Peptides against a protein of PDB entry 5Z08. Designs and how they scored, part 37

Target 1, 168 residues: chain A of PDB entry 5Z08
Amino acid sequence: RQKDEWAKKTSSLMKQLDWFIGEHLGAMLAAEELGGPVVGELMEIDPDDLSAGFNAHGKLKKATSQPDLDRRQRRIDDIWGPQDEQGQAHKRKRGADEALAASAEMRDLIEQLMNKLVEAGGDNSATYVEIPRESAAARFLVRSKVAMFHPNDARRLRLVDFGRDLDD
Target 2, 222 residues: chain B of PDB entry 5Z08
Amino acid sequence: GLPRLIDAIEEASKIPAKRRQTPIKPTIEKLTTHLYTHGASPDSLLRLADLLTLRNHLDQASLAAITRNLYPSSTVSDEVVLRFIGALGHGQLKPTLALQALFLRWLVMVYHLLENPGVLGQVYGVLFDLLDTAAIRPQLCHLLALVTRRKHVRPFRIQAILTLSRQTGGDPNLTGLLRVFKNYYPEIIVGDATKGRASAFKHPDPQWRQHLDEIQQRRSEA

## One batch from the design tools (peptide; aimed at target 2 T53 L82 R83 V123)

Design b2_p16_5_s3 (made by RFdiffusion4, then SolubleMPNN; from b2_p16_5, 12 letters changed)
Fold by OpenDDE base, seed 2:
Structure b2_p16_5_s3 (fold): chain B 168 residues (1-168), chain C 222 residues (1-222), chain A 16 residues (1-16)
Amino acid sequence: as target 1 above (168 residues)
Amino acid sequence: as target 2 above (222 residues)
Amino acid sequence: SRLAEFEEELRRLAAE
């Protein structure tokens, strides 16, 4: 019974998470990877916004026609701005591609984490996934308290086992 | 030898102090004396890193004494580094923040002996996300100052330091880290956060450095 | 539970 309830809750959560990844989180993670805000600080990122780039403060570059922007801030915006003179369509495509890539990375990471949790059969030592890098996806899962690093190896990540709270 | 001392301490670490047949303090003193005289091999460093970072029954004074005498006789492996990095932050299974500060200080002092300095760059985000922890911030900023490369200097991290600097009233260590970021991007405007004194990130213990150099020289002659 | 907290956070993120 408890396993079935856990499975149902997990399935429901996974559906919500997959939806959230596809609709929102992918773009936000892509923004973070591109040097934008940390996920949770900016909730609405359009792929078009990704193409516009971010300022030194992680804020969207508004087409500020304002002539009086400090030359130093403009230079930062130029460095972190899209380098390519490519047309607006190519910029939008790139933003969409980055969001899709980030979504795929997050889904793959979650899948690996879930698979390891199931395979471990209750052995917490076997639940760790090796991560090649500390990605925006990995950081998000840790910040959300969904995942945790190995206490002695920052390259190893596991899901937080929620099942222990069901036995108490 | 050092391996036998580590064996004895490992066995003692499994047993609560009240249930030990023999006091551990004399064995810890022998260990620290040996470490001070000869340093620790890579294999011994790994074993000692486990003793320092894993939850066991050793007292905080003993753990601190080992850490203060943790002279590498050779290089420091990625595995040893990752043990110490994994021990950072808040958690019931993690070492005390005071001990974590000693680990970060140690990593700063042995940074030039790392087999792969790039390993710290791979876990840069883990280190960076701990900057809000005041107890370890000074040593953490110093380590980040050594580790930071252009790829790590991102707009969101610049903003995070600026925000934290405002919230802390301009912590000199954060200002020092922002200066390191400026070395890669001179155009970074740090605003009022720079009006304060910046840490110069000087070597934390010149005497420890000198003694480490003496231990390292003996290895080159052998 | 941490799961409930995460679900609530996801709901919050989806509602914004």
Scores: peptide ipSAE 0.013, ipTM 0.274, DockQ to the pose 0.023
OpenDDE base, seeds 1, 3, 4, 5: peptide ipSAE 0.006, 0.015, 0.007, 0.015; ipTM 0.278, 0.282, 0.264, 0.264; seeds 3, 4, 5 fail the geometry check

Design b2_p16_5_s4 (made by RFdiffusion4, then SolubleMPNN; from b2_p16_5, 14 letters changed)
Fold by OpenDDE base, seed 3:
Structure b2_p16_5_s4 (fold): chain B 168 residues (1-168), chain C 222 residues (1-222), chain A 16 residues (1-16)
Amino acid sequence: as target 1 above (168 residues)
Amino acid sequence: as target 2 above (222 residues)
Amino acid sequence: SHLEAFEAKLAELAAA
């Protein structure tokens, strides 16, 4: 009975988390990975804002950017920017693809962290996930105090043991 | 000369590697050899900073090789500094974190050659807000240790470092930066964050420093 | 905020 209730509660929580990642967090994480604001500074990111891109300061492109920023952005656009209407469609598609990629990375990271916690059987040394890169997802989890890096290796991430703080 | 090598690399950087008529590697090797022997003028530094910081089709190994040989023959302008600072942080349009760490290391090594060292103090907030990025934190803390003045040591930044130190399990680089802050305000309570080993922020590459000094001396004799 | 709600959900998940 308790196991079934726990399983139902966990399943419900996972569905809600998956929805939140897909609908909100993915776009915010993608914005951070595009050089936008850190998650928590801007709570709503429009996919169209992702397609417009961000300046070197993590702000939406405004027409009155500093001359050096304008030169840099122009050069990026000259190398990578689509100049035509097809290019705007490609930018919108790219923003959506980046939000999907960020969502997938966040889901996968959470799954790996949880799996390692279960597999470790209480050994904190075995709870570390090896991450290929420091992603916006990883940083978000650390800022949220949900995860922590290994003190000596920033490629290793684990969930914070919330249970130990309750027994102290 | 160096300008012609940069021209060739700039043109090649616009084209994907698979579509280039000629391999870029020999030109990169000529560039890095020239930089190692003669250094880069202020104008060449700006052009190279653009190649390093703007998204292009150059491979990471080539970008790293240029950065490792980026010896200034004279001073480093504010514009060059700001190109590298603007390249820091997260973003698909930004260089990789590994390359950003090399840029920060470079800024540490050429800090004494800045035309205006105060420019880094003006962007102190931008640098400080990146401390949560673990991949660049060692070099970032070292740069901040050089740049920090009394005006930058504020209560909110002290608290931010203390919080981040707890979250990282006491990163020695953060402990080192807190020690720099404590030099300006001895009354700062660092608590358990000071019990750890602090980074000494030693020069990242003594051989690179020596070679830089040799390049700089040749200019003073000309 | 949505962030706070997410943090709370993640904390609940990690504590379970």
Scores: peptide ipSAE 0.022, ipTM 0.314, DockQ to the pose 0.024
OpenDDE base, seeds 1, 2, 4, 5: peptide ipSAE 0.021, 0.020, 0.021, 0.022; ipTM 0.280, 0.267, 0.421, 0.254; seed 1 fails the geometry check

Design b2_p16_6 (made by RFdiffusion4)
Pose (drawn by RFdiffusion4):
Structure b2_p16_6 (pose): chain A 102 residues (1-31, 98-168), chain B 214 residues (1-190, 199-222), chain P 16 residues (1-16)
Amino acid sequence: RQKDEWAKKTSSLMKQLDWFIGEHLGAMLAAEALAASAEMRDLIEQLMNKLVEAGGDNSATYVEIPRESAAARFLVRSKVAMFHPNDARRLRLVDFGRDLDD
Amino acid sequence: GLPRLIDAIEEASKIPAKRRQTPIKPTIEKLTTHLYTHGASPDSLLRLADLLTLRNHLDQASLAAITRNLYPSSTVSDEVVLRFIGALGHGQLKPTLALQALFLRWLVMVYHLLENPGVLGQVYGVLFDLLDTAAIRPQLCHLLALVTRRKHVRPFRIQAILTLSRQTGGDPNLTGLLRVFKNYYPEIIVSAFKHPDPQWRQHLDEIQQRRSEA
Amino acid sequence: AAQRERTDALLARLRE
């Protein structure tokens, strides 16, 4: 099957993203850098793992967030995540993976 | 003759205007005239795109003059297209929003000359996420309308465009893009973009006809 | 320069 290529591509891409977060983004978030990289990754991982965990239940895809997390602000500003409209301490990913003809 | 002019504009592009041993306006005009007559080669286009996209000491009037006369001879590379795409939106590395509108207008006018039109499809999200930026929204919508294929019409983009249409009080350029979306998914709840400058289209056609000669 | 390098890296990724 063609499945492990969609796995190989994902494991490869995940590493490239983590490299970008560590090398470029964490430093930009500081304005320590290492701390920002770890929390951004943890947050993206938590965000992605949940979006698929819901499958169809769009309501269960929110993760708790510290009050003034810069990582969530960046992710929302970059249009990769969205706050819950009723309160801003929960967050969800934008659901890029959902497709009508997937 | 053209590469020499670019070499001069490149050097002047590196130092401030008052420190230039010569005014640059006469050299910019020569370049503008040469581009009007002969068009820009694929390589010259790439160098001009760098000058238009990277931060340098060139003034706005000179950059706009170059952009307005950027008639390609032959084709438009992905290297050129991506540099203009990377120049879009807000950020300290990026050009003015006014020049960005000119670049987007230019991409619509040269869309048929791209070596790899699919490259715009590969950066579709970059273009789409910028629809909130009102200064470039009309040109963005026209380009997105040419670039949209079925694979791009995803539910999150459908919802985002509907929300933006409501919040802006109904931008006709957004509804024009939604029309294109509906062509792929009629299930969706309901300006047919014209060429932005016919004279420029005509002049480009004249220059392009030289490709049939050998 | 940084923007140029980012564009070139993007192009390389897109070619892959």

Design b2_p16_6_s1 (made by RFdiffusion4, then SolubleMPNN; from b2_p16_6, 8 letters changed)
Fold by OpenDDE base, seed 3:
Structure b2_p16_6_s1 (fold): chain B 168 residues (1-168), chain C 222 residues (1-222), chain A 16 residues (1-16)
Amino acid sequence: as target 1 above (168 residues)
Amino acid sequence: as target 2 above (222 residues)
Amino acid sequence: SELREAVEALLKLLRE
């Protein structure tokens, strides 16, 4: 009975977390990865906003040809060309794909962090996950004070042990 | 000459690697050899900065190799500096964080060759706001240590570093930057969280420095 | 805030 209740609670929380990641956080993390605002500055980013892209200042690109297209942006446009009308569907698809990728990365990272915490059996040195890159997901967890980097190695991330920090 | 090599690489950078008729690696090797021997003029340096900072079809290894051999033969213009600063942070259009770390390292190593060191002071806020990015933090703190003046040491930035230092478990680079701040405001209490070893911000590559000095000396003799 | 609460709740559950 207690195991079943624990399993149900865990499943429910995992579903809630999965929903939150999929519906809200994934798009925000994708926006950050695309050069948009850091998660917490903009609460809701429409997938269509992701498709429009962000300027160098993390602001939504207005569809209007800003005449002061930064010489850099012009060169990017010269290299990659304006994606034609088929490009809007591709941009929307890309925005959705980036949100899905960010969601998957966050899920995988949380899972790895939790697994390492369980496997470590109380050894804090064994709780570190090696991250291939500093992702928006990793940064978000650190900003949220849910995770922390290893003091000497930014490629190692661990969950903050909220239980031990209360007893120490 | 160097301009022709840059032309060839610029053209190749517009084409995906799989669609190139000729491998670019031999041209990159010629470029890096030329840069190692002669350095880059201000004009060439700007063109190379664009190749390094703009999204193109060059591979990361080639971009890193160019960056590692990016010896200025003369001064570094504000425009070149701003290209590298503009390439920092998060975004799909921005270079990888690994490459950004190399850019910051390069800026540290060529800081004494800047035409206007004050340009970095003007973008101090942009640099400072990136301190939360762990992958570039070591080089960023080193650059900020060089750039920091009294006008930049503000209460909100002191508090931001202290907060970030606590959040990072006392990153030695942040502690090093706080020591620089303390030089301007001795009353800054570097709390117990900073009892850790501070970074000394030593030159990142003494051999690179020596070779740069050799290239710079040739200019003075000409 | 909601994610933090969710993760904290998950972590608490994992420790029980």
Scores: peptide ipSAE 0.021, ipTM 0.288, DockQ to the pose 0.022
OpenDDE base, seeds 1, 2, 4, 5: peptide ipSAE 0.021, 0.020, 0.020, 0.020; ipTM 0.262, 0.245, 0.235, 0.265; seeds 1, 2, 4, 5 fail the geometry check

Design b2_p16_6_s2 (made by RFdiffusion4, then SolubleMPNN; from b2_p16_6, 9 letters changed)
Fold by OpenDDE base, seed 5:
Structure b2_p16_6_s2 (fold): chain B 168 residues (1-168), chain C 222 residues (1-222), chain A 16 residues (1-16)
Amino acid sequence: as target 1 above (168 residues)
Amino acid sequence: as target 2 above (222 residues)
Amino acid sequence: DELRRRVEELLRLLRE
């Protein structure tokens, strides 16, 4: 009985999360990825967490491969290019495609994070997901205090263990 | 009259200070007094814009004094605006960054007198690309706050401001500009980098505004 | 239960 209730609640939560990602978060994440506004509350982005993205010279580490930056810039330019009627239609379509892509990335990342948490069996060292890039999705989860980067490796992300931080 | 004073200054500007037969300072003082009392016509504004923006032998104090007294008696043409915009940035032929900041401040203060406010929107990219120049950033952000429309709020520009805001430790002027962007796109989350005090972009000089209004009122009565 | 709690917290944070 409890397992079935848990399964139903988990399923309901996942559906709600999927809805939220698809209807709201995906577009905002896409906007952030495209150099739009940062998604999420006025959560104190710890300057130190932002600094991890900066090289020793205070420049953002071009962690995005040049091709991805160029694609994003093109996508930005395409989304935000001249508002001629054809440009608006292409812009809307590309914006929708980017929102879908961001939604998919967020869903996949959450799924991976959850799966690793289950697989780790309580070993926090085993809960890290390797991320190919610091995505808007990853940054959002960190800003939301839902996930954290590995202290020594910003390519490793895990869900925050809310159970341990309450007792310290 | 004002045209004769401009003529004298234009001729003097071609000659190094050490080679001038007559001191230019008294003529600059007459010019600034005239500008303060009567303002500058559109034609005089264009000539003065050239004196201010083109490389010449005028000293920085004289150029600054002219700029501080550059009251339009009428409207400000696109050509005048473009002279000042063209003078912005880094380059051997460009005015000093201190003078550029005064030009941007002037554009903010006369924005309501532009014949075509849209001209600044057309050069929005040029203005925006100068945000990394710290010396002019405060006035530049203020001008951009006035000029920004929905069409200018692009993802790459949002990212550029966010990046620059992080690099500058949350410059209040950048935060203020990002708040203006948020008015067009509410989904712009001004993240913690913007928890800093945003500039309200208040009028830079209320006394200058009042004096401008007095000069403009005299025109309506003539 | 812990995973559920985390998902609930995540959803709460996303809705606020």
Scores: peptide ipSAE 0.020, ipTM 0.256, DockQ to the pose 0.015
OpenDDE base, seeds 1, 2, 3, 4: peptide ipSAE 0.019, 0.019, 0.020, 0.021; ipTM 0.282, 0.362, 0.263, 0.303; seeds 1, 2, 3, 4 fail the geometry check

Design b2_p16_6_s3 (made by RFdiffusion4, then SolubleMPNN; from b2_p16_6, 9 letters changed)
Fold by OpenDDE base, seed 3:
Structure b2_p16_6_s3 (fold): chain B 168 residues (1-168), chain C 222 residues (1-222), chain A 16 residues (1-16)
Amino acid sequence: as target 1 above (168 residues)
Amino acid sequence: as target 2 above (222 residues)
Amino acid sequence: DELRAQVEALLAALRQ
């Protein structure tokens, strides 16, 4: 009974987390990856705002073509060709694709972190996930104090064990 | 000598590891041993900076080993500094963030050997805009703490640090950097979010410092 | 801040 209730509760929470990632967090993480605001500065980023691109200050770029824009910004400009109806549709689609990619990365990262925590059986040294890159997802988890980097290796990320820190 | 070792590594860096006729690891070990013993001349340092910062087929362990042994035998040129600064940030062509952290750590450790320390002040904005990157933030804050002058302490940067400090729950490195800013403008309100311990920005590796000093002394005697 | 609190709460609840 208690195991079944725990399983139900866990399943419900996982669904809520999945919904939250898909509906809210994914778009914000995508914005951060595109050079937009850091997650938590803007509460709601419309996919259409993602499409407009962000200036070096994380604000929506007005159309001033500064040539020294980083390759990501060129990709944004290539993504965001002329404001014809087809361009806007491509913009929206790509914003949605980036949000989906960010959502998938966040889900996968959480899953890996949780799996490593379970597998480690209490050995903190074994709880580290190797991350291929620092993503907006990884940064978000660290800012939220949910995860931490290895002190000597920023490619290794682990969950903060809140259970132990309360008992010690 | 060192130039020949660099030549061999440059050639090997163009070829995927699986297609190399000879393992590069022994040559990397010879290079790192040479660097540890003699340091790198300005010319060698530039070539090594290119190997470290440009996308090639060298493995991450080799790149990290070279970076950890990158003792300048002389001064560090603006060009070398700019290679490392240009390698910072996100992108498919950029080095890994772990390697970028090593580059920033290196810049901190060799700061006193820069031919023109002002070069870092010129790229201050580039460095500052990377503070949101958690993996490099500790070393970046340390470097910024060394580089910061009154001209860099602007209202928008104060606000940016305060905002980021709140968002990170009071990262001690950001608190440390904000303390440096406060030295120029005492009226800066550090806010309640900075109630945490500030980083003291101590030298990252005292043994590396000592060994660098030994290499530098040999040059002064020659 | 609210968003972080929600994620933290969700993740904390998943660890329990």
Scores: peptide ipSAE 0.020, ipTM 0.265, DockQ to the pose 0.022; fails the geometry check
OpenDDE base, seeds 1, 2, 4, 5: peptide ipSAE 0.020, 0.020, 0.020, 0.019; ipTM 0.253, 0.239, 0.389, 0.244; seeds 1, 2, 4, 5 fail the geometry check

Design b2_p16_6_s4 (made by RFdiffusion4, then SolubleMPNN; from b2_p16_6, 10 letters changed)
Fold by OpenDDE base, seed 5:
Structure b2_p16_6_s4 (fold): chain B 168 residues (1-168), chain C 222 residues (1-222), chain A 16 residues (1-16)
Amino acid sequence: as target 1 above (168 residues)
Amino acid sequence: as target 2 above (222 residues)
Amino acid sequence: DELRELVERLLELLRK
């Protein structure tokens, strides 16, 4: 009975989290990865706006071809292609793909963080996930006070232990 | 050629069937015939993925016919994969669950042609959370069986699939997926629910595979 | 805030 209730609650919360990430957070994280506004400044980013990309000031920029940009940024530049009707459909489409990719990255990161917490068995030193880069997802979790970087290694991220602070 | 057929279908997809000047069915038949004969290039495959996954005025029979003939002539890009993954689940903008099952079946059948199989591993959680959707579960379990790595086999997912297996009365596809999990963690007690027959996740369509191989071979010779 | 709440609830479930 208790395991079934736990499983149901966990499944329900994971579904809610997935819904929140997929429907609300993914587009905003994609925008941030694309050089758009930091999540919290814009509450709703249309996938169409993601497809346009962002300038150095977080505003919608016209596509400048920079060759050495990260694979995600190349995907952004192709989204900013000429504003013909075909270009807009490609833009919307690409914005949706980037939102999905950002959602997947956030979900994977949260999952890794949770798994490490469970595996650590109370050892806070073992709760760190190694992140390959400072992603929009990682930054968002830190800004939201859900995660913390290791004090000596910005490549290591852990969940904030909310359980200790509530009993104190 | 294939691009012109896709252009015509894209334009027709914007218009309700009752308002079209010309029937789209003959163009769909030409498209599916072309796809069956030559396959789809990466560029054409991406365009077709959009037609299949985005809400438009194409009928379900046409969408299913395109999906059944969606032979890649080359590789399948991450972008194409992500289009199909993004089309999964419940929602007014999502394709029908029947069409989603065909997409998952397609991903299983073209898995060996993915440019980056790791892309499916990145969206593993999205796929896993859809296991409660009975209409797509068989194909979803098969895809997950291909995609699952040690990093995906986590305690919460083990518990989730065990719970779902109990709730479904031991769905053989879930039992099959649990066996895949057990390959990474032998200590997983596949409880009494696994007294049932596990799915072996055999290729969904051997004839489709053979025809795909013929299309792929013609490209390597050109 | 919503994400934090969801994660907190999830963490509470994982600790039980």
Scores: peptide ipSAE 0.076, ipTM 0.312, DockQ to the pose 0.030
OpenDDE base, seeds 1, 2, 3, 4: peptide ipSAE 0.075, 0.068, 0.064, 0.078; ipTM 0.340, 0.312, 0.285, 0.398; seeds 1, 2, 4 fail the geometry check

Design b2_p16_7 (made by RFdiffusion4)
Pose (drawn by RFdiffusion4):
Parts: structure tokens; sequence; C-alpha cells
Structure b2_p16_7 (pose): chain A 102 residues (1-31, 98-168), chain B 214 residues (1-190, 199-222), chain P 16 residues (1-16)
């Protein structure tokens, strides 16, 4: 099957993203850098793992977030995540993976 | 003759205007004239794109003059297209929004000359996420309308464009893009973009006809 | 089909 290539591509891409977060983003978020990188990654991992865990239930895809998390602000500003409209302490990913003809 | 002019603009591009041993306006005009007559080669286009896209000491009037006369001879590379894409939106590395509108207008006018038009499809999300920026929205919509293929019409983009249409009170450029979206998915709840400058199109066609000569 | 129907309902809610 062609499945593990979609796995190989994802494991390779995940590493490239983590490198970007550590090398470039964490430092930008500080204005320590290492702390910002770890929390951004944990948040993205939590965000992505849940979006698929819901499959169809669009309502269950919110994660709890500290009050003034800069990682969530960045992710929302970058249009990769969205706050819940009723309260801003829960967050969801934008669902890039959903496709009508997937 | 053209590379020499670019070499001069590149050097003046590195130092402030008052420290220049010569006014640059006469040299910018020579470049503008040469581009009007002969077009820009693929390599010259790449160098000009760097000058238009990176932060330098060139003034706005000179950059706009160059952008308006950026008629390609032959083709337009991904290297050139991506530099203009990377120049879009807000950020300290990026050019003014006014120049960004000119670049987007230019990409529409030269869309048929891209060596790899699919490259715009590979950065579709970069173009789309910028629709909120009103200063460049009309030009963004026109380019997105040319670039949109079925694979790009995803539910999250459908929702995002509908929300933006409602919040802006109904931008006709947004509804024009939604029309293109509906062509791929008619299930969607319901300006046919014209060429932005016909004389520029005509002048480009004249310059491009030289490619048939040998 | 079900996803398209759900999307139609989400669009109606956005426009409302």
Amino acid sequence: RQKDEWAKKTSSLMKQLDWFIGEHLGAMLAAEALAASAEMRDLIEQLMNKLVEAGGDNSATYVEIPRESAAARFLVRSKVAMFHPNDARRLRLVDFGRDLDD
Amino acid sequence: GLPRLIDAIEEASKIPAKRRQTPIKPTIEKLTTHLYTHGASPDSLLRLADLLTLRNHLDQASLAAITRNLYPSSTVSDEVVLRFIGALGHGQLKPTLALQALFLRWLVMVYHLLENPGVLGQVYGVLFDLLDTAAIRPQLCHLLALVTRRKHVRPFRIQAILTLSRQTGGDPNLTGLLRVFKNYYPEIIVSAFKHPDPQWRQHLDEIQQRRSEA
Amino acid sequence: AAEREQLRAEMEAILA
C-alpha cells in the first residue's frame, strides 16, 4: 500500500516543523526561548491529536489553555487555530485535513 | 545594456539617497525605458524582483516605476513568483501594501507566462489567508480566481470567505471568488474579473511576439 | 453526502 509514505512524509514533516519551532519561533516568542518551543509543540501536538479524535463531532475539538498563552495567540493570528466563540480558554485547530472528496 | 543598469541600481540600492554620488532618477529612467522597449529576461526579472522585494534604500516612486514596466521577455520563473508571494502581507521584511497591490496586479497580467503556473497552487493557502487585508484584497481575489482548482475549495475556506463577505458588508471581489468556488462545488450558497490594464496587455503581447523570431 | 448536507447547514447558520 501507499500508506507508510503518507506516514513517512508526516514523520519527516513533523521533525521539520519541530526544528522550525525550536530554531526560529521560540526565540521570536520570547520577545526563555527553549520554554516557548516546548509549549508550542505540546500545544500543536494536543491540537492535532484531538482534531482527528473527534472525526465528525466538531464540538469536542477544544483544548484547555492558560489565560494569557502567547502560543495560542500566535496560532490564532497565523490562522492555524481558533478560539471558542463563547470563551477564549478553549481552542481548536482549523481542520485542514477535512476535504469533501478526501 | 540592461545588466549594466541593474548593476548600478543594485549598488545605489545599498546606500542612502543623500550619500549617493549621483541622483538615481536618471538611471531609473534609463532602466524603465529599456524595459519598455525590450522587456525583462528571466534572469533580469529575478534580479529586479529582489530589488522590489527586499528592504533597500530605493524610494517608492522608483520601485513603482520599475514594477509598472516589468514586461517579461519570454517566461516567468517560480523563483520570481515566490519572491512576490513572500512579499505579501504585514511584516518588517515586507514592502509597502501599495507595491504589494502592484505585484498582485502584475502576477495576474503575466499569469499566462509562468513556467510553472502550479506553483501558485502550492502556496494557495498563503494567498488565501491574506484576504482580510483590504489594501490588497481586490488583486488577491483576481489572482485566487485564476489559481483556484477543485483541491483548493475546502470547507474551512468556504466558511472563511462567507464570514468575510458578511463582515465586510459584501465585497464584490469576494463574491466573485465565491463564484469560482461554486463552479467546483455547486452545493455552495450563491465581478467577473477583467484584465486590469488592456494597454499593458497589448504592449506585453508585442514584446512577446519576438519569441517566434529566430 | 452527509458531510455536504452538514456543510449546507453550517453555511445557512453563517448567513443567518

Design b2_p16_7_s1 (made by RFdiffusion4, then SolubleMPNN; from b2_p16_7, 9 letters changed)
Fold by OpenDDE base, seed 1:
Order: C-alpha cells, then structure tokens, then sequence
Structure b2_p16_7_s1 (fold): chain B 168 residues (1-168), chain C 222 residues (1-222), chain A 16 residues (1-16)
C-alpha cells in the first residue's frame, strides 16, 4: 500500500516535471545556453525570444534590435564562412530546436542522476554522474540546491542527499 | 641538496600517509625552502612536475606548497610544460581542479622562461577546449591571452567563446580573451559581450615575479 | 521554487 502510493506520487511528480521541462524550463535553459538570462531571472521566454537573442544583461533584445544581431552574426559569418542563401529560415528553426535540445538534456540529466542514486545503494561515491560540460541544466540543478558537484571534480554531479541531512 | 630532497619525497609519495615511517611534512618544508632560496634546475623541474601531475600519495596541501614555490632557476623545457598541460582536465588520474588552476597560474608566471613558447601554441586546442571548466577558466584565459596568435583565432573558436561568454553571463576573463581575438581581427563584432567588464590579465603575483627575477639574476651572474 | 520543491519531494521519495 505505501509502496503503491509512493509509486503513484513518483509517477505524478515525473509527469509534472516532464511538463514543466517541456513547457517552461526547456526554453529558459535554451536561453541560458544561448547566453540569455540565468534561469529564474526571466520566468517567461518565448521561443521567438530565443531567436531575438539577449543583451549583455540577459534581457530580451527588442524585436527592433534583431536586425543588428542579424547584421552582427552575418558579419561574423561573412568574415569566416560563405553566405549560404538558406540562412534566414534556419534561425527560427534554431530557437525551437535549441529549446527541444535543452529539454532533452535536462530530462536525460535528471534521469541519470536518479538512476545513479538508486544504483549506488547508499554509497555516495557511486551517485555521481559524469557530465560532459557544465550545461545550463547542470547549473540550474546546482543553483536550485537539487544537485551538487563533486568537491574535487566539477564534471561529477550528484543529487543532494536530503536523507542524510535529516539524520544530523 | 635539492636532488636528495626530491628523492626522499618521491619515495614517500609511493606510500600512503598512514604507512609512512616518518612524516613527510618536514621534508616538504625543506624542499619548499630550498626552492624559494635557489629555485629549481631544469632536471629538478621535470622531477617535480612528475610529482605534481602524476597520481601519488602526497597530500593536496604539500602539492600546492611545492607549486607555489616552483621557481625555475633557468629555463622551462617543453617536457615540463607538457607535463602540466597533460595534467589538465577531468579524470580520476588528473590532479584536482584547484591544483590545475595553480599549474596554469604557474605557466602564466613563467611564460617568459619557456625554452619554446611555441609549444603552448601547438597545444592551443587542448587548452581552448577546457574553457568550459569554470574552476580553471580565469587562469586558462590568462594563459590563452599570452599564447594566442592570429593562426589560433578561427571562426569556430570565436563562436565558441561568444557562446560560452553568453552562457557564463559575461565572464570577464572570456571578455578579456575575446578582446585579444579582436586585436587580430578588429572586424569581430563582439556585440554586448565586449561592453562588459574585461579582465586586464595582470600578473597574478607581483611578489612572486620579483622573487623569480632575483633567482634568475643570481644564475646570470654565476 | 516549485520545481525545487518538486525535485526535493522526488529525492525524498527515492531516499525513503
């Protein structure tokens, strides 16, 4: 009975988290990955806003400043790459693709962290996930105090063991 | 002399601290005192680089103390440089990120003593790919600022640093490195990323520099 | 805040 209630609660929380990642967090993480605001400073980022880019303060650039961003990126591309004619259609697709990629990365990271916690059987040394980079997802989990880096290796991330902190 | 101190530390490094017959700390203190007074020869530097970069039973405080006193009495060989570069990054066999930051700081401070400064240019990609590691980024950006030449400023690296600068909320060290890139290609539009505070990449330790100069001067007079 | 609470609840549930 308690296991079934726990399984139901876990399933419900998983669905809510998946929804939150897909609807809100993915776009915010993508914005952070693209150099937008840190997740939590801007609560609502439209995928269209991801295409507009962010200023140095992580604030949304006004749509009117898009031409300058486009000019800047075009200039970098003009300096270093052939102007492929197909460049305009690729920008809008990039924002949505980045949000989906960020959502997938966050889901995968959470899944790995949870799996390692279960597999470790109480060995804290075995609870670490190796992360390829300090992603927006990883940073978010650490800022949220949900995860922590290994004290000696910032590529190793684990879930915060709240159970141990309750016994102290 | 210094070789005998290194011998003793090398032997002690093979043994766990709890199983050592004698405390290593007094020998480390003698080593660091000797290094502070006389510096390290090229041969001694290589041996010390191995002690610092290879996994052994020395404690982190001892390794940090040796690194902080690692004054070259002469030049720094490519082999010594490559030991420190090879120790960078993540892995169970790698030194701690805190120690890696000290190694990078050391490379910055002894850059002018390298036998071949070009060796760092050859491993530029390895260094650049570590910029995502926050713990070593300040010193890494400083080293890259010294090492960067026109051949290293490539489109993909410009884009990578711009992306990482955005991701970090405008890390001043990345902004500083991007300004170095802009010196080679003024047309690089760094947008608002360069409007932020940039690191000036000042010498990390003026006192250490002065003491190094004193050690180097004594050798030139001998 | 809600996400953190939800993640904490999950962690507590996994540890329980």
Amino acid sequence: as target 1 above (168 residues)
Amino acid sequence: as target 2 above (222 residues)
Amino acid sequence: DELVEELRKRQLAILA
Scores: peptide ipSAE 0.014, ipTM 0.276, DockQ to the pose 0.020
OpenDDE base, seeds 2, 3, 4, 5: peptide ipSAE 0.015, 0.014, 0.014, 0.014; ipTM 0.501, 0.497, 0.484, 0.520; seeds 2, 3, 4, 5 fail the geometry check

